Peptides against a protein of PDB entry 3WG5. Designs and how they scored, part 288

Target 1, 218 residues: chain A of PDB entry 3WG5
Amino acid sequence: LAKNIVYVAQIKGQITSYTYDQFDRYITIAEQDNAEAIIIELDTPGGRADAMMNIVQRIQQSKIPVIIYVYPPGASAASAGTYIALGSHLIAMAPGTSIGACRPILGYSQNGSIIEAPPKITNYFIAYIKSLAQESGRNATIAEEFITKDLSLTPEEALKYGVIEVVARDINELLKKSNGMKTKIPVNGRYVTLNFTNVEVRYLAPSFKDKLISYITD
Target 2, 218 residues: chain A of PDB entry 3WG5 as posed
Amino acid sequence: LAKNIVYVAQIKGQITSYTYDQFDRYITIAEQDNAEAIIIELDTPGGRADAMMNIVQRIQQSKIPVIIYVYPPGASAASAGTYIALGSHLIAMAPGTSIGACRPILGYSQNGSIIEAPPAITNYFIAYIKSLAQESGRNATIAEEFITKDLSLTPEEALKYGVIEVVARDINELLKKSNGMKTKIPVNGRYVTLNFTNVEVRYLAPSFKDKLISYITD

## One batch from the design tools (peptide; made by RFdiffusion4, then SolubleMPNN)

Design b2_p28_3_s2 (from b2_p28_3, 11 letters changed)
Fold by OpenDDE base, seed 2:
Order: sequence, then C-alpha cells, then structure tokens
Structure b2_p28_3_s2 (fold): chain B 218 residues (1-218), chain C 218 residues (1-218), chain A 28 residues (1-28)
Amino acid sequence: as target 1 above (218 residues)
Amino acid sequence: as target 1 above (218 residues)
Amino acid sequence: MARAEGVELEATGDVDRALAAAAANLAK
C-alpha cells in the first residue's frame, strides 16, 4: 500500500551522466518508500542527449509517478529538460519559467558558435520528441516545433497548447491542482490517479556527490 | 462527429515498405470517414525494422483508434508484428494465434542460418520495445523477453500477462468485448473510450497494388 | 541568461546506432 508521502527533490544545471545518477537515486528512494509520487524541481539549460534519453527511460521505468516541476520562477526546462518533462508522468511549471528550445546540436565551435546537427540527427530527435508527446497525450505539433522553430513557451502557453498539465506557484498549489489528475503515462502498466489528500511532503537534499558536481559544473 | 463506422482491413505477409503503404492507405480512408476505429487483421512472420518503425509512427499519428487483431486462427504477429501491435491503440488475438519472437537479426546467411544482430542493435530494440509497452500500459518485462528469450505467447498468455487487451474469435466478439474500453495510447492527445454500439462494419479490400505485391512476396 | 544549450549530441555514435538499428531485420 502506498504511503501518503510525496518526495520533492531538486535537479539543477546541465543534464549529464551525473544528472542521471541524481534522478536514479531520488526516484529509487521514493520507490523504496512506496511514495505517492516524487516531484522533481527542474531547472536546466539542457545538456547531453545520451544522459537525457537514459533519464527519460528511468522515469518511464519508475514504480511511482514522477512529476517534473519547472521551478523556481526564472527557471527553465530548456532543450534536454523539455524531453525529460515530456517523458514524465506530469509536468508542472511555475509562473515566469520556460520550456522548449529543443534543437539538437553537435556542440560549440572554438568561437562559441553552435555546430548544427545534420538533418539525419535532427530528424531522429523530431521523431523522438513527437513520440514522447504522443505517448503522454501531449501536443506533438508543439513538440516538433520545439526543434524545428526552436520554440520556447511560457507556462500559460504550454498549458494552453496541451504541453503541460499544471501551472503552480509552489508545491502546495501543485499538489492541490494535480490531486485527482491521471498520470499522462502509465506507472507499472497503469495510469494512476494522483492522490494528494493528507500527504506528508518530504524533501530530499542533494547527496555529497551531487553537491560536489554542482560545484564543478557551475 | 464520428460516424458509427468501423473499418476492417487485412494485412498479411512480411512487413516491408509496401506494408507501410497499406497501413497508410487503410488508416487514411478510415480517418477521412471519421470512423470510430479501424481494425487491422494482422498475420505476419516479421519483416524490416525500418518499415515497422514507420508503421508504428503512422499508427501513433492516426486520428482514429487503430486496433490490431491477430487473425485468423493460425496467424501470428511475429517479430515486427509484435512491435506494430504494441504501438497500437488496442490489441486483440484470435484463439490459436501467437505473438512475440522479436529478436532483431541482420539477415540470413547463404546456408539459411540467422545472422545475429550485435549487442548494440539488440539493446536498441530492447529499449524500443520496452518503450512501446510502457507507453501503452502493457507488460514491459514480457516485451523485453520477446527479444531476450525469443518468447512467443498464446492469446491467453498474452492476455494474462497484460500484453494484449482482448481475446476474440471473430470481429463481432471483438467489437463486443472492446466496447467501452479505453485506447491504450492516445488519439489526438486523448485516450478514447471505444464506442461500438450500433456500428456499421465496412471491409476494405486490398488495392490492386496490394494484391500485386502480395503475389510477388509469396 | 543561461544560454539554452541544445540537446548536445556527444558522439554521433548513438544516433548512428539507432539508425543502424533501423536497418536491422525483425524477421523469423
């Protein structure tokens, strides 16, 4: 039986293999406690595609709902962060945040210019992001435009266009608004109706390793 | 407003680029008529991965529910057919059919032996088939075992393990049993409750081109 | 303004892998 516990953890910075470890750790803790859900407060400019895909897979394998919350105000789920959000059980955004800008790149040149991905790679990620959107019942056209037009949306726009499910100012408002919503993807093969009635909120702090890497990447 | 029409079409043989054209044509016809659903009677030993992935994508982009029905008795949704089924809005099987055996191969040697895919390719398809299963709320463990163990299941086993949704002897039983079920993946961003009350069943015949290619591949 | 870093593809190898995989056969 699920405990009336909701975990909250923060993931900030570039998406890397270390970010995968953070997701894995946090989700595992919440799974072990049979939490009702875990909320990941996400603020990222993007990062590595491989790490992103692994994170999406880890979320999809979760035994509990994983809610991506773009937070705090001023944060973004940019690039890789958008894919992660689209792969999750529920997306929320705080006012003043953004989502999108998902064009794949090969990297940066010595002069700091973007090295564009070849059409082959771009098309792969178009297909991938559209699949995430479709599978989660979110707007696949907008998902494609996150790449093809490098589109970025406000929370209000993202909600309006069916990219996200909730606009919330804080965790309490998020819990209130998402209570009774169905997950956008299955949990253990079933769509779960979120039950945030009488929940205990437990905050997970970054591990020592998490703190160290945050310091190195900042 | 959707017409109370259900289309039924047959796809038989190897999955190829031509099979994609058949799926595209049949789904397009049903979309144009605003059908309640299309049922694809599928009997395939497998085929090309590229064509399969395109077919899955086409199904996921459908404006109407696509039901894969492994039919008639003695038929199989083997290999590529399993992926297609897992990518669809609902799976049904007739008694005496099978599903599974999804190991990727590079081809056949001159002596008729299978050329095994390298671990890299196998792992890709493991991830892919698991994604299809998870996204559709079906058994991802069994989906993986379709590759790793070359597992094949009966309809009763597939139903029991949550791979498929319906066992039905014929179209009428299928319609009856699936009436009121929700699609396992979204249609236009929404999970649809199937409504097969007072439906007209319309059978689509293979086109001339479809017949010609069937003749060439037999 | 943190420059939105695109999805950085490190080694083209994974996409090439996916594409090579797409060329595989799924037949008995």
Scores: peptide ipSAE 0.039, ipTM 0.294, DockQ to the pose 0.175; fails the geometry check
Fold by OpenDDE base, seed 5:
Structure b2_p28_3_s2 (fold): chain B 218 residues (1-218), chain C 218 residues (1-218), chain A 28 residues (1-28)
Amino acid sequence: as target 1 above (218 residues)
Amino acid sequence: as target 1 above (218 residues)
Amino acid sequence: MARAEGVELEATGDVDRALAAAAANLAK
């Protein structure tokens, strides 16, 4: 029986237009090979909302399940990362990671202080994050509180509150625990039951471009 | 066998925060009665993007299928109306109606000229409208062209190009043609097969508030 | 032909700010 392929790729750092290109490339490769899924190991403090929204769209357009995995331990899916996760087909987190802190900001002042977003923008993102949660059958109340209270959750809390689907220490445990789960959003118009029996795990390396951009944005 | 209930409500005029309240009220009533669906007869030249996005979210959160019906003949789902339609569970159009013309604008100048949106805004709405089309399994290329070419389609063209699902002259024909169709987006996490066999059609009247607001915004 | 009112984005500054906020760092 032909092995099902699962791709694993890493996205680390600020969410930018370059991060979109990474997501697009990774998902495209996995789509071309008819992978069972792609797991994106995500570690981000946040980034640009435009890039984030494009990434969410790209995930939702995926021909295969996209699993966001907040990894490694010590990583976060902060701010933009939370939106991306909530827009995905399945969320997993490693122990010692975090998710949340989604308050939109206009930027940082010269003194490093946050420039607050006007209420209109905040309300827009509240509506947006709630939609992502609702569409994926995740906790929309908590999603809102990621903004209104700048809430951050542990993996255990996020699982408990129905924000995420899996807590896993590594890829092997993730595959084991998520095997047989249905995607939280449709893939090609259908909710897919994940089949991680007899899988080949393929790691995608960052392109040279991806590495260069990470270096510039760090 | 208990009759399935189908609600029909009208939304006419500019899309505003008040239009959101109308959608919310109508859908809520239909949800409370466990209706088979609600049909929203839509006739709009467009309106506010914020209200539009909230309406789309409200539709997507619906516990029952929301059918957007561009009606009566001579009506349009222009601009914001197209987004709303694309965000819905099923789109129907009456002969002699139109859909499209989705270019975002910042407003009108004192001389009545359109104030163009900056490219960043246009690109945002391109991404957004494409996402709505893709999520609903509708033609994302045409959805983009509703913006980039300010494209408007007839019902026959919209059906042909996979933007809409039904062309119908009236509610009875709509019910007949859409019977057995699956929703283009999930309802409560599932794609629903519409059952319009042995249905009772209930018309929802505008509230006094809805009538007053329509008078002020016309 | 009803003048297709474009998706009206309120005041340029707020949508530019919403888009700038959409471009805003969701970073802590």
Scores: peptide ipSAE 0.029, ipTM 0.274, DockQ to the pose 0.170; fails the geometry check
Fold by OpenDDE base, seed 3:
Structure b2_p28_3_s2 (fold): chain B 218 residues (1-218), chain C 218 residues (1-218), chain A 28 residues (1-28)
Amino acid sequence: as target 1 above (218 residues)
Amino acid sequence: as target 1 above (218 residues)
Amino acid sequence: MARAEGVELEATGDVDRALAAAAANLAK
């Protein structure tokens, strides 16, 4: 029986327009090969809201399930990363990772203090993050608190509160635990049951450009 | 002493792109004459969200205070009208009017049933209406309930709960009660104290086009 | 009482983009 293919790619660092290009490239490759899913190993402190929203849209337009995996231990899906995760078909976290802290900011002052977003913008993102949670059947109250309380959760807390679907130590455990799960959002208008029985894992390497940009932003 | 000018104009019916044109025209005229304020007598059952948002933006960009006055008795600032009011520099209501019922919808089915907006959209407007309330120092909890509970308030309730600033039977009472009030949002970056002492009231008539469109939409 | 018409949302995609265009950073 032809093996189902699961792609795995890594996205690390700040969320920018270049990060969008990485997501787009990775998902496109997996779509072209009719993969069962793509797993994105995500480690981000956050980044640009515009890029984040474009990434969410790209994920939601995917012809295949996109799984966000907060990995490795010590990684985070902070701020923009949380939105991306909540916009995805399935969220997994490794032990020792975190998710949350989603308060929008305008930037940093010269003294390094946060410039707060105006209430209009903050409320927009509250609505946006709650919508992502609701669309995916995830905890909208906690999603809101990621902004209003600058809340961050452990994987165990996030699972318990219904923010994420899987806690897994590695790709093999992720595949095992998520096998037979339905996507939390539709793929091409339909909720897909993940089939990770008899899968071939294919790792996508960052392009040379991706590596260079990551190096500049780190 | 040169009399301060207050313009009064009427906007009635559904909120559409044509309603935006009315707001734009009326505010522009009042701006050109350096009016102390413009009062918009509003009576609307609601309308288009896009047009509403453009109207709110136009009000917020005004060089002069824009007062929304839900008038005459029996009128409403329903749905889109509530957003417009909350986006304005001051809200007044006549006795026997209403404000609220702000739940977004996609439209009506063939049987006349409401097609519900998806959670994403509903949450967006929850955030938006809360932002308008917060920016204007008005009751954000009630603003949210205008959507989540489809809440409608009387003028007395709206005043009591801090949604509006004035209950007035007519323009003269409105001017008297609002004299010396500060705008609830800034005008050109500053909160303005309204001066309605020694004012000349100028009524702006609807254009022929405005009348025609109102007739078609009613 | 005229049935309060809900806010009709056809152009929500543009609203999302307009608000997103606010240079808000979602960074820690």
Scores: peptide ipSAE 0.026, ipTM 0.205, DockQ to the pose 0.197; fails the geometry check
Fold by OpenDDE base, seed 1:
Structure b2_p28_3_s2 (fold): chain B 218 residues (1-218), chain C 218 residues (1-218), chain A 28 residues (1-28)
Amino acid sequence: as target 1 above (218 residues)
Amino acid sequence: as target 1 above (218 residues)
Amino acid sequence: MARAEGVELEATGDVDRALAAAAANLAK
């Protein structure tokens, strides 16, 4: 049985192979401790597609629910971050955050202009992001528009359009609001009902220093 | 509201762009008539990966549940057929059918030997098939082994291992057994509980000739 | 304003591999 433990870890910055290692490490720790879930506080402008796809796969292979939480206020799950969120078991956003802007690019020119991806690549990512949305029971039309229109949404819009599941100001409100929700994708082949009643919150730091905080959710 | 209509169509042979057109046509007809579901009687040795991926996407975009039924006895959902099944809302198999054998190949040599796919391609399809299994709450380990071990399963094994949802001898038994089941992937962002109580079964032929049969499932 | 970095496809090669993979045969 899962312990009444919820892990919280932060992932910030560009999505790279190092970010994959962070996801893998944090999820593995939570899996080994048989946690109820892990919440990843995500703040990213985007990054590499290869790393993003590996992260999505790692989340999907998780033995426990992985909740992506776009946090704190001012944070974003931009581009690659949106894909990661859409590949997760539950998405939450804090007020004042954003999600979307998923147009693939080949990079930046020396003058800082975007080098556009060829249509074949753009179409690949359209199919991919739609798959993530459809599989998770989220709005695939909006997911496509994150690419085709480079759309960005507020938490309230994302919730309204069925892109995300929760708007929460902090971890405590997130736990309260997501308690009793089913995961949007399977965990070990089953949709899990989240149980955040009487949980210990453990914050994972990069230094593997844990801060234990107890939350009682009724 | 969906009508108490279930469409049944047959797709047989190699998976090609023409097979995609068949899936698209049949699903579109069922969508337009607001059917409760469409059952695709599938018998395939495999085919093209591009066509397969397009078919999976078309199924995932369906406005109604798409049930893949490996039928009749002696039929298979081999290779590409397995991917299609794993991408569907429900999988059924008739006794005496098979599923699996998903190892990608580049083709056949002049001497009839298989030209093996390079590791990069094999690994891509491992990731893809695992994604389909995970998203549908099916056995991703077995799905991987369909490639890595070229594994084929009987209906009873596939059911036992959680690859498929139903073993049924015919459409009537399929409707009876699947009645009340939830779709394994979302339909329009929601998991649908199948309701096959008092349904009209409409067989779609390639000639667009419909044979109407009424089934009462209690 | 952190420029939303699009999904950087340094892996044009991987997408091309994925696209090439999509052209593979899945047959017995």
Scores: peptide ipSAE 0.039, ipTM 0.322, DockQ to the pose 0.168; fails the geometry check

Design b2_p28_3_s3 (from b2_p28_3, 13 letters changed)
Fold by OpenDDE base, seed 4:
Formats: C-alpha cells, sequence, structure tokens
Structure b2_p28_3_s3 (fold): chain B 218 residues (1-218), chain C 218 residues (1-218), chain A 28 residues (1-28)
C-alpha cells in the first residue's frame, strides 16, 4: 500500500559521483517505504556530465516520482542541475532561484577562464538536453538555448516558457500546487497523478559520508 | 640559487578539481624552494577531463621540471593520468604499472555499462592527446591508439614505443636514470637538462584536506 | 567552476574505471 509519505532531501554543491550516491540512497529509501514521492531540494552550480547522466538514468528508473525543487531562494539548478531537473518527474523552483547555463566546458584555465568544449561535445549535449525536454514534454527550444546562449531563467520565466511545472515558496506550497499534477515522465511506464492529500513529510538527513563530501566541496 | 632539492609527492585516486589543487600546491611548494624538480608518484584510474586539462596546463606553466612517476608497482596512469603524463616534463614508470586506456566516456549506466562518448568528443580528445605527444616529442600514433583502441601499455612497451622516458623501480633509480636527461617539454621556454647529482629528496605530505578527499574517493 | 566536470577520461578497459572517467571529464 502506498504510504501517504513524501520524502524531502537536500542535495547541495557540485554534481559528482558522490552526488549520484546521494540521489541513489535518497530515492532507494523512498522506494523502499513506498512513498508517494521524493522531493529533492537542489542547489548546484553544476558538475560532471557522467554523474549527471547517471543521476538522470537513476531518476528515470525510479519506482516513485522524483520532484526536483530548486530551493532555497538564492539557489540554482545550474548546468548539470538543469539536465537533472529536465530528466525528472516534476520541476519546481522557489522565487529568487535560477535554472539554465548549461554550456558544457572542458574546465577552467589557471586564470579562471573557461576552457571551451569542442563543438562536437556541445552538439552532443544539445541533442541530449533536447531529448530530455522532449521526453518530458518541456520546451526543447529553451533547453537548447540553455547551451547555445548559456541562458539562465527565473522561476517565472521557466514556468512561462514551459520548462518547469511549479513555482513554490516552500514545501507546503509545492505539495499544494503539485497535487493532482501528472508526472512529466513515466513512473514504471505510466504517467502518475501526484496525490499529496494528507501526506506526512519526512526529511532525509545526509549521511556522514555526504556531510564530509559537502564540507570538502564547499 | 637552485637548491639541490627534489620534491616527491603522491597523487592517488581519481583526477578531480581537488587533484588539481594537489598538483598546484605541490608544484608551488617546489617552485618556491627553487627545487631541481618535483616527482609526482601517480596512481590514478582516470578522472575528469577538465581537471586533467587544468593539471596539464599547471604542469606546463611550472617554473621547475615536473616528473610524472607511475608508482608503486600495481599502479596505473590510466585515462586522464596518461594525458597528464604526456603533458609533463618527464614520464617514468615502475615495473608492473600501466599507462593508457584513454577513451573518453560520458559515464556509466546503472548496470555498469559505459556510456559512450559521441564521436565528436572522442575526436577532440584524439586531437588533444596527439598534440600533447607531439609537443613532448612522444609517440603520437600510440597516443591516438590509447583512445581508438583503448590501448594500455606496460612500462617496457611504453619505453620501447617512445611514450615514456624511464623505467625505474624506485626514486633512487629514477633519479639515477633521469640525471642528464632533457625535459620533453620546455621549462620557462627552455628544455632543461635534469641535474640529480647530490640531491636532497624531500617528501611532501598530503594536506588535511587532501587526506579527507582521498578518504572520500576511496 | 562546476561546468567543466562532465567528460571523464578513464581507462575503458575496466568498466569501473571507465565509469569514473566518463563522468569526470566534461563539466556541465
Amino acid sequence: as target 1 above (218 residues)
Amino acid sequence: as target 1 above (218 residues)
Amino acid sequence: SARAEGVEIEATGDVDLAKEAAAKNLAL
């Protein structure tokens, strides 16, 4: 029996293989408890494309809806965070957050300048991000422009352009607004209508390993 | 006055932005002390291309020779480690180590399968690794095959094919064999003849931050 | 800082090493 439980977890910092482990752990806990959904409060400047692709795949294989919530105010789902959001069942943003700026780079030079990715890499990620947008019924043109123009959007713009589904100030407003929404991608092959009526909100804490990683990455 | 000091530091594990900080710290210490060279004992399965490119650039900007030493026996300079080695002033390997397997990938699927890099990414890194080999007077055909065939070489093969300069069992043998060798790339615009006569070997310890990172990445 | 992190260059001969390599080399 599906418990009227919604898990909430925070993922902050760079998207890495350790971030994949965090996503996997959090989603697995929520799956094991047959939660109605898991909300991931995401604040990331970006990270690794491999970790990102693995996270997207892990989300898409989830037995329950995974909601990406760009939170708190001042947070961003930048770069890899945008791909993860576009690969998820629902995207929400708090006011004062941002999404986009997805241009792949090869790194930073010693002077802090961006080492540009070759056109070949850029074009791959254009195709990939467009696929994520199309698969989720989101704006593929804007998804492309997250790369080609390094575009960043406000929550209001992202909602207006059909990139995200919800603008919410807090978890309670998110649950209220997303109640009755269909997932933008399937859960176990089916588009699910979210039911957040009489739910218990359960916060997941970072593991000791997660806390140590965040301390190192900050 | 150049001190007859050679620094030795260990870098183990995945190549990340933290690995860049380790390289930068170690090289900076050796530069500040006007060391004859720094030897980096490298054992890596690979890592991030951005971090790799930054490390290569940091090595190439070094005021002193940077020797990459694949050590101890059983270690590898795999993938990103090969690029770093090819970007360095001298490459040494201990018996029982390996170098190569440089095919770029986008990550791993949940089932552990490789997510292949698009041809566009692969071709960029082919051009890049060939450039590193050519700039250092090393075998550019083998450097390409590190990608196209995912080739891995023994120290003896790598020496035979002109990929590396030294096979050495330990630091003392490395210093002995590399004494009088010219750097394969310039130091401050000049190819330097290494002088390891009457040198003090000084080992650099990982910082507390470095130790914490290694604990998390293992 | 985080945008360069997405391409991994790892030894693909070992699937585990290749997993680590692919994720690390391209930053998004």
Scores: peptide ipSAE 0.050, ipTM 0.274, DockQ to the pose 0.114; fails the geometry check
Fold by OpenDDE base, seed 3:
Structure b2_p28_3_s3 (fold): chain B 218 residues (1-218), chain C 218 residues (1-218), chain A 28 residues (1-28)
Amino acid sequence: as target 1 above (218 residues)
Amino acid sequence: as target 1 above (218 residues)
Amino acid sequence: SARAEGVEIEATGDVDLAKEAAAKNLAL
């Protein structure tokens, strides 16, 4: 029986235009092979808002389910990473990871202090993050508090509050727990029930370019 | 004594890319002449969200104060018009006008029924309109209710609730009442105190193109 | 200390692009 394919890829570091290219490449490969899903192992402190929004859009345009997995332990879906997760078809977190802290900033001053975003921009992202949460049937109140309180959650809290769908220690547990779950957003206009009963896991390696950029941005 | 110039122009009908061109042209002319302000007499039932956002941005980039004046009696700043007003340096309304009804829609079905925007989009515009209100020191709660309740207000209500700054019957009353008011948002990074004590009013006529497009879109 | 970098908003233009993309087929 032809095994359904699940792709797994890693995205680590700051969210930039290069991170968009990584998402696009990985999702495109998985789409071309008609994969059951792609799991993106995400570890990010945050990054650029524009790149984040483009990534969210790319995920939502995916022909296959995109699972954001905050992995490994110690990883985070911080700031931009939370938006990306909330824009995805399913969120999983490994124990010992975090999600949240989504307050937009204009950057850092010369003294390393945060330059606060004006209320206009902050409110835009409040609505944006709430919209992602509502569209995905996730906790919009907590999503707002990721900005207004700079809230960060553990996996257990995030699950409890309805921010995420799965706590999983590894890919095997993720596949097991997410098997039979519906995507939290549509895939090609339809909510998909994930089928991980007979899957082949294929790991996508970073391209040479991806490795180089990660090296420069770390 | 060289009279300060105040420009007055009319923008009527649906908010489109052509309406953006009108705003851009009118504001540019007034900027070039270092006008004290431009008053845009606005009468719109709404229009395209993209065009609206571009217009708001163009107003906020103006080198001179842009006053949105919902005029004449019977006119409205409906939907997109409310966003434009909230994005401006000062809002005035004539008696017998209206403002509000800001709920985003995807369009109309073949039977003429409204196609509702998904929650994601609605929430985006809720945050956007609230951000405009907050930046301008206007009532953000009412701004949200323009969407969530499809609320429309009279000039007197809008003034009372802190949505607008002036109720005026005509340009002369508007100039008189707004004289000495600070802009609700910055002009070139500074809040400007309007000076209408010694002004020449210059009316900008629609271009031939503007007239043609209005004829096609009406 | 991995300070959660807030969503870095580059210049106001990026919010506008996202707004344009979201609003392209929207009427208000």
Scores: peptide ipSAE 0.044, ipTM 0.275, DockQ to the pose 0.197; fails the geometry check
Fold by OpenDDE base, seed 1:
Structure b2_p28_3_s3 (fold): chain B 218 residues (1-218), chain C 218 residues (1-218), chain A 28 residues (1-28)
Amino acid sequence: as target 1 above (218 residues)
Amino acid sequence: as target 1 above (218 residues)
Amino acid sequence: SARAEGVEIEATGDVDLAKEAAAKNLAL
């Protein structure tokens, strides 16, 4: 029987319009090949709210399951990364990673202090993140606290509280644990049961442009 | 002082991909003319969830305030129409209109019975509609009940419960009552205070294509 | 410690919340 393909791609750094282009490219490749799923290894400190929302939308428009995997150990799905994760079909985290700290800000002042978002904007994102949590059947109370308390969680805490679905050390453990899980949000209008019993893992390399931008922003 | 323009357009019938094209066209025209706002006179029994979500997105991406006005008397913002309203910058209703009845369905059977959506899909839309309500500072409990109880409300009830912002008999009363109100969601990242003190009302006509499709679907 | 950057809201940023594609086969 022909092996189903699972794509794995990496997204690292700040969430920007360019990060949207990466998500779009990676998901499109996996869709074109009728992959069983794509796993996005995510490591982000946060970034732009507009780009984040576009990425969430692109994930939710995917014809295939998009798994956000906070990886490797030491990585985070901080701020915008948490929203992206909550908007995805399945969240996994490696040990030693974190998720949360979702308070919106207007940016940084010249002195490096946070410019606070007005309460109305904060309330908007509270509603948005709670929506993502509720839609995915994840813990909306904790999602709110990611903003109101700037809460950050370990993988074990996030799993315990029903924020994420899987704690896994590597791709093989992730595939094994997520096999037979249903997506937390629909794929093409249907909740999909993940089938990872006979899969080929294919890694997507960053484009030359992707590498160049990472080099400039680091 | 040059008059600010307020556009008024009508959307009637089932929410479809073509309804998205209407919203997009109307909002784009109003954006291009730097209108103070656009009012969409909405009368819908519901429609496709995908089209509804696209419309909500298009409204929220608007560079100008989009006011959903359930109009005329006898009209409804039923099902998908409620989501669209909740996703907008301001909701108004005329007396004798209704809002609600938001339970998702898979369609109709050959015998005309409703094909129920699976609980997971219903829960997804509960989360989504609650999100729209929370983001707009509207009553999220009632938004949930629009699905769980298939609740429908009068304009007076909807206003009382904080689901909508204005009850108005016509465009002139709507402009008068909404003058000085803040948008319930951001416009271009900011909550806008509506200024209707010196406005010209411009009506957008349906395109020939819009008229043809309404004729075929009626 | 990578300071978790808050979700940056640019003053001109469009807030797009729509989850369109998941509901293609659903009527509301």
Scores: peptide ipSAE 0.046, ipTM 0.265, DockQ to the pose 0.189; fails the geometry check
Fold by OpenDDE base, seed 2:
Parts: structure tokens; sequence; C-alpha cells
Structure b2_p28_3_s3 (fold): chain B 218 residues (1-218), chain C 218 residues (1-218), chain A 28 residues (1-28)
């Protein structure tokens, strides 16, 4: 029987235009091979809003399920990472990770203090993050509070509140727990039931360009 | 019978990118020799959050148990050191040491006063430290209070509250007390029972680079 | 629409910049 393929790729660091290129490349590879899904091991403290929105759109246009996995332990899907996760087909978190803290900022002052975004911008992102949560059948109230309260959650809290779908220690546990789950958003207009029985896991390595830019952005 | 090897290395001073390199080097050496464990004698007042998170990840990716030992008497696992400890396979403290005081700060003003982190950052690290505690089966409430109350604990308090696993006066007592304990986080996906019967203790010296940078950062 | 005003909103409160600027500048 043709083995169902699950791709695994890592995206670490700031969300930039280059991070969009990484997402696009990884998803495209998995689409070309008609993978059952791609798992993106995400560890990001945040980044640019424009890049984030493009990444969300690219995920939602995917021909295959895109699973965001906040991994390894100690990783986060912070700020931009939360939006990306909420825009995905399934969210998983490893123990020791976090999600949230989504309030938009203009940057940092010379003293390191946050320069707050004006209310107009904040309200835009409240509406945006709520829409992502609602579309995916996730907790829109908590999604709003990721901005209004700068809330950050543990995996257990995020699961309890209906923000994420899976807590898993590793890829094998993730595959086991998510097997038979429906995607939280449609793939090609249909909610897909994930089939992780008898799958081959294929790891995608970062390109040389991916490694170089991660090195520059770290 | 092939002697089980336990490595012991010292990390002292501020947590920086160089401290990450020290952790990585020490753990790699111990992994290569298939050591039963590595004990890191830690004495740190804190340091950089980025380096700390990378160190936690490196510890959690270790192929062997990493034991954080707050040593010698008078040492601390303060701030970043507490996060590192909570991310490790086992925590020990010597009498006369401390752990805690984990509130994130942006730095120091010219007058030496602390520049507080904005709530967003503080909440992020609350979620992060709680996740480390929960993952390791340690007291997540106290872990949060290390931030919210700037709590610092003695070894006896930390043991009592379920933050740490061992109070030991020296390496020999540490080995004796931790013998037969399970790691608080998995090693290669499994909780390992420590076997410190008939072990050889090998001390790792700081590299020349390690000594030079500790000299610059102290 | 807030999208049209090309505010390079480092909009998602870059806990990255808060992690990078904070991690670079956050003393823990």
Amino acid sequence: as target 1 above (218 residues)
Amino acid sequence: as target 1 above (218 residues)
Amino acid sequence: SARAEGVEIEATGDVDLAKEAAAKNLAL
C-alpha cells in the first residue's frame, strides 16, 4: 500500500518575508508529493505583521493539511506565531512551550520600552485574530485576550480553553493523537480527516538560504 | 564491568551566548562517551533570555541526563539559572545556595534601578516558566511566583515545595541521593532511572575560550 | 483598511523583538 507521507520541517526565529519563503517552499514540496500533511515545528517569538498575514494566507491556500507544532520544549508560538497557528489546520504544542502575547507594537524605544500601536491598529488585529479563531472553531474570546491582556498560555491551558487541539511530547505522539482528527479549517474546500496510520515521516532540511538567514536573524 | 561515567562541569557567571556554547560543548562530550549523566555545577546571577532559552532547548535535546547542581555554597541559580534548572532532568542544590528571582527586566537605568519589562514580556515568561515546571512535574505555582513575587528559595524550601529533587553537600552525596531517581523530563523520549552505582567521576575543565569569556563577562 | 497603510507594523507585538530586544536586552 502506498505509504502516506507526512513531512516535518522546522521554522525557527523571527517571522519575516524570508520566513514566508520557508513556509511556501515547505508546503509546496509537501503538496507536490501529495503528502497526508506537513508538520511545521514552529519556534518563534514573533515578527512582522505583513509576513505573518502572508504566511496565514499561504497556509489557508495549501492543498494539504498544515499542522503547526510548537516544538521543541522551551519553544513558543509568540505573537505572530499565534496568528500563524490560529490560521492553520491543526495546532499542537509540546510540554514546556507557550502561545499568545499578540498585542501589536510599533517597536522598541531606545530604553527598550515598547512603543504601543495606536488604537486603530490594535483594533484591526483584534478583529483579525478573532476571525482566525472563529474560522477555525477555536476560542475567539481567548484569541482577543491574547491582544487585550497580552495573555500567554501553557499547552494545557491552551488545550483546556479550546485554542489548540493537541499536546504532544514528540512527532510520534503528535501523529498518534491527531490521527482521525478533522482539520479545523478546510483543505480544498473540505474538512479533512487526518490519517496517520502507516505513515512515512520525511524531514525537510532547511535550504542553505534558510540556514543563512536564520543565522543573520538570530 | 564497563564503569558508568558521570561528567562534572562548572558553569559560573552570566548566562550569555557563550554560556550556551559551554553547555553545548559539555553535554556533547558526555553524549559522545555515553555517560550515565552530566552534572553541571551552576552558579549564575542570571543573564540573557535568548541564551537561557537556547540552553533549555539544548538540555532537553540531550541524549543523556543533565543534572543542574547549584554549587558551591553561596552560589545561586538566580533568574535565568532557575529557568535552566527547571528545564533540566534533575535539580540539586547545596546548602547555602538559592534559586528563584525570575522577573524579566529590560536592564538597568543609569542610576542602577531596574527597568521593568512590559506586561507582555512578563506574561510570556510566566507562561514559559510554568510550562517548564509542569513538563518536569515540578511546582508550577511556585515557578510563577518566582516571577510575580520575585520569590527566592533556600534549598530546603525548594525541596519542600517540589521545585527541586535533591539537597546535597557535595558530588558524592548528590550521586548517592540521586541514585535510582527518575529523570524529571525524558531522555530520548524515556524517563531514565539514574544509576550511580560504581561510577567514575570525570571533571571537565573549561576550555581556554571558556575561561577567557568568563573573565570578560565577570 | 489598516492593511493599505503599509505601516511596517512590527504589528504582532514581536515577542520576538520583545524576545530579541528583550532577549538581547532582557536580563532574566
Scores: peptide ipSAE 0.033, ipTM 0.276, DockQ to the pose 0.125; fails the geometry check

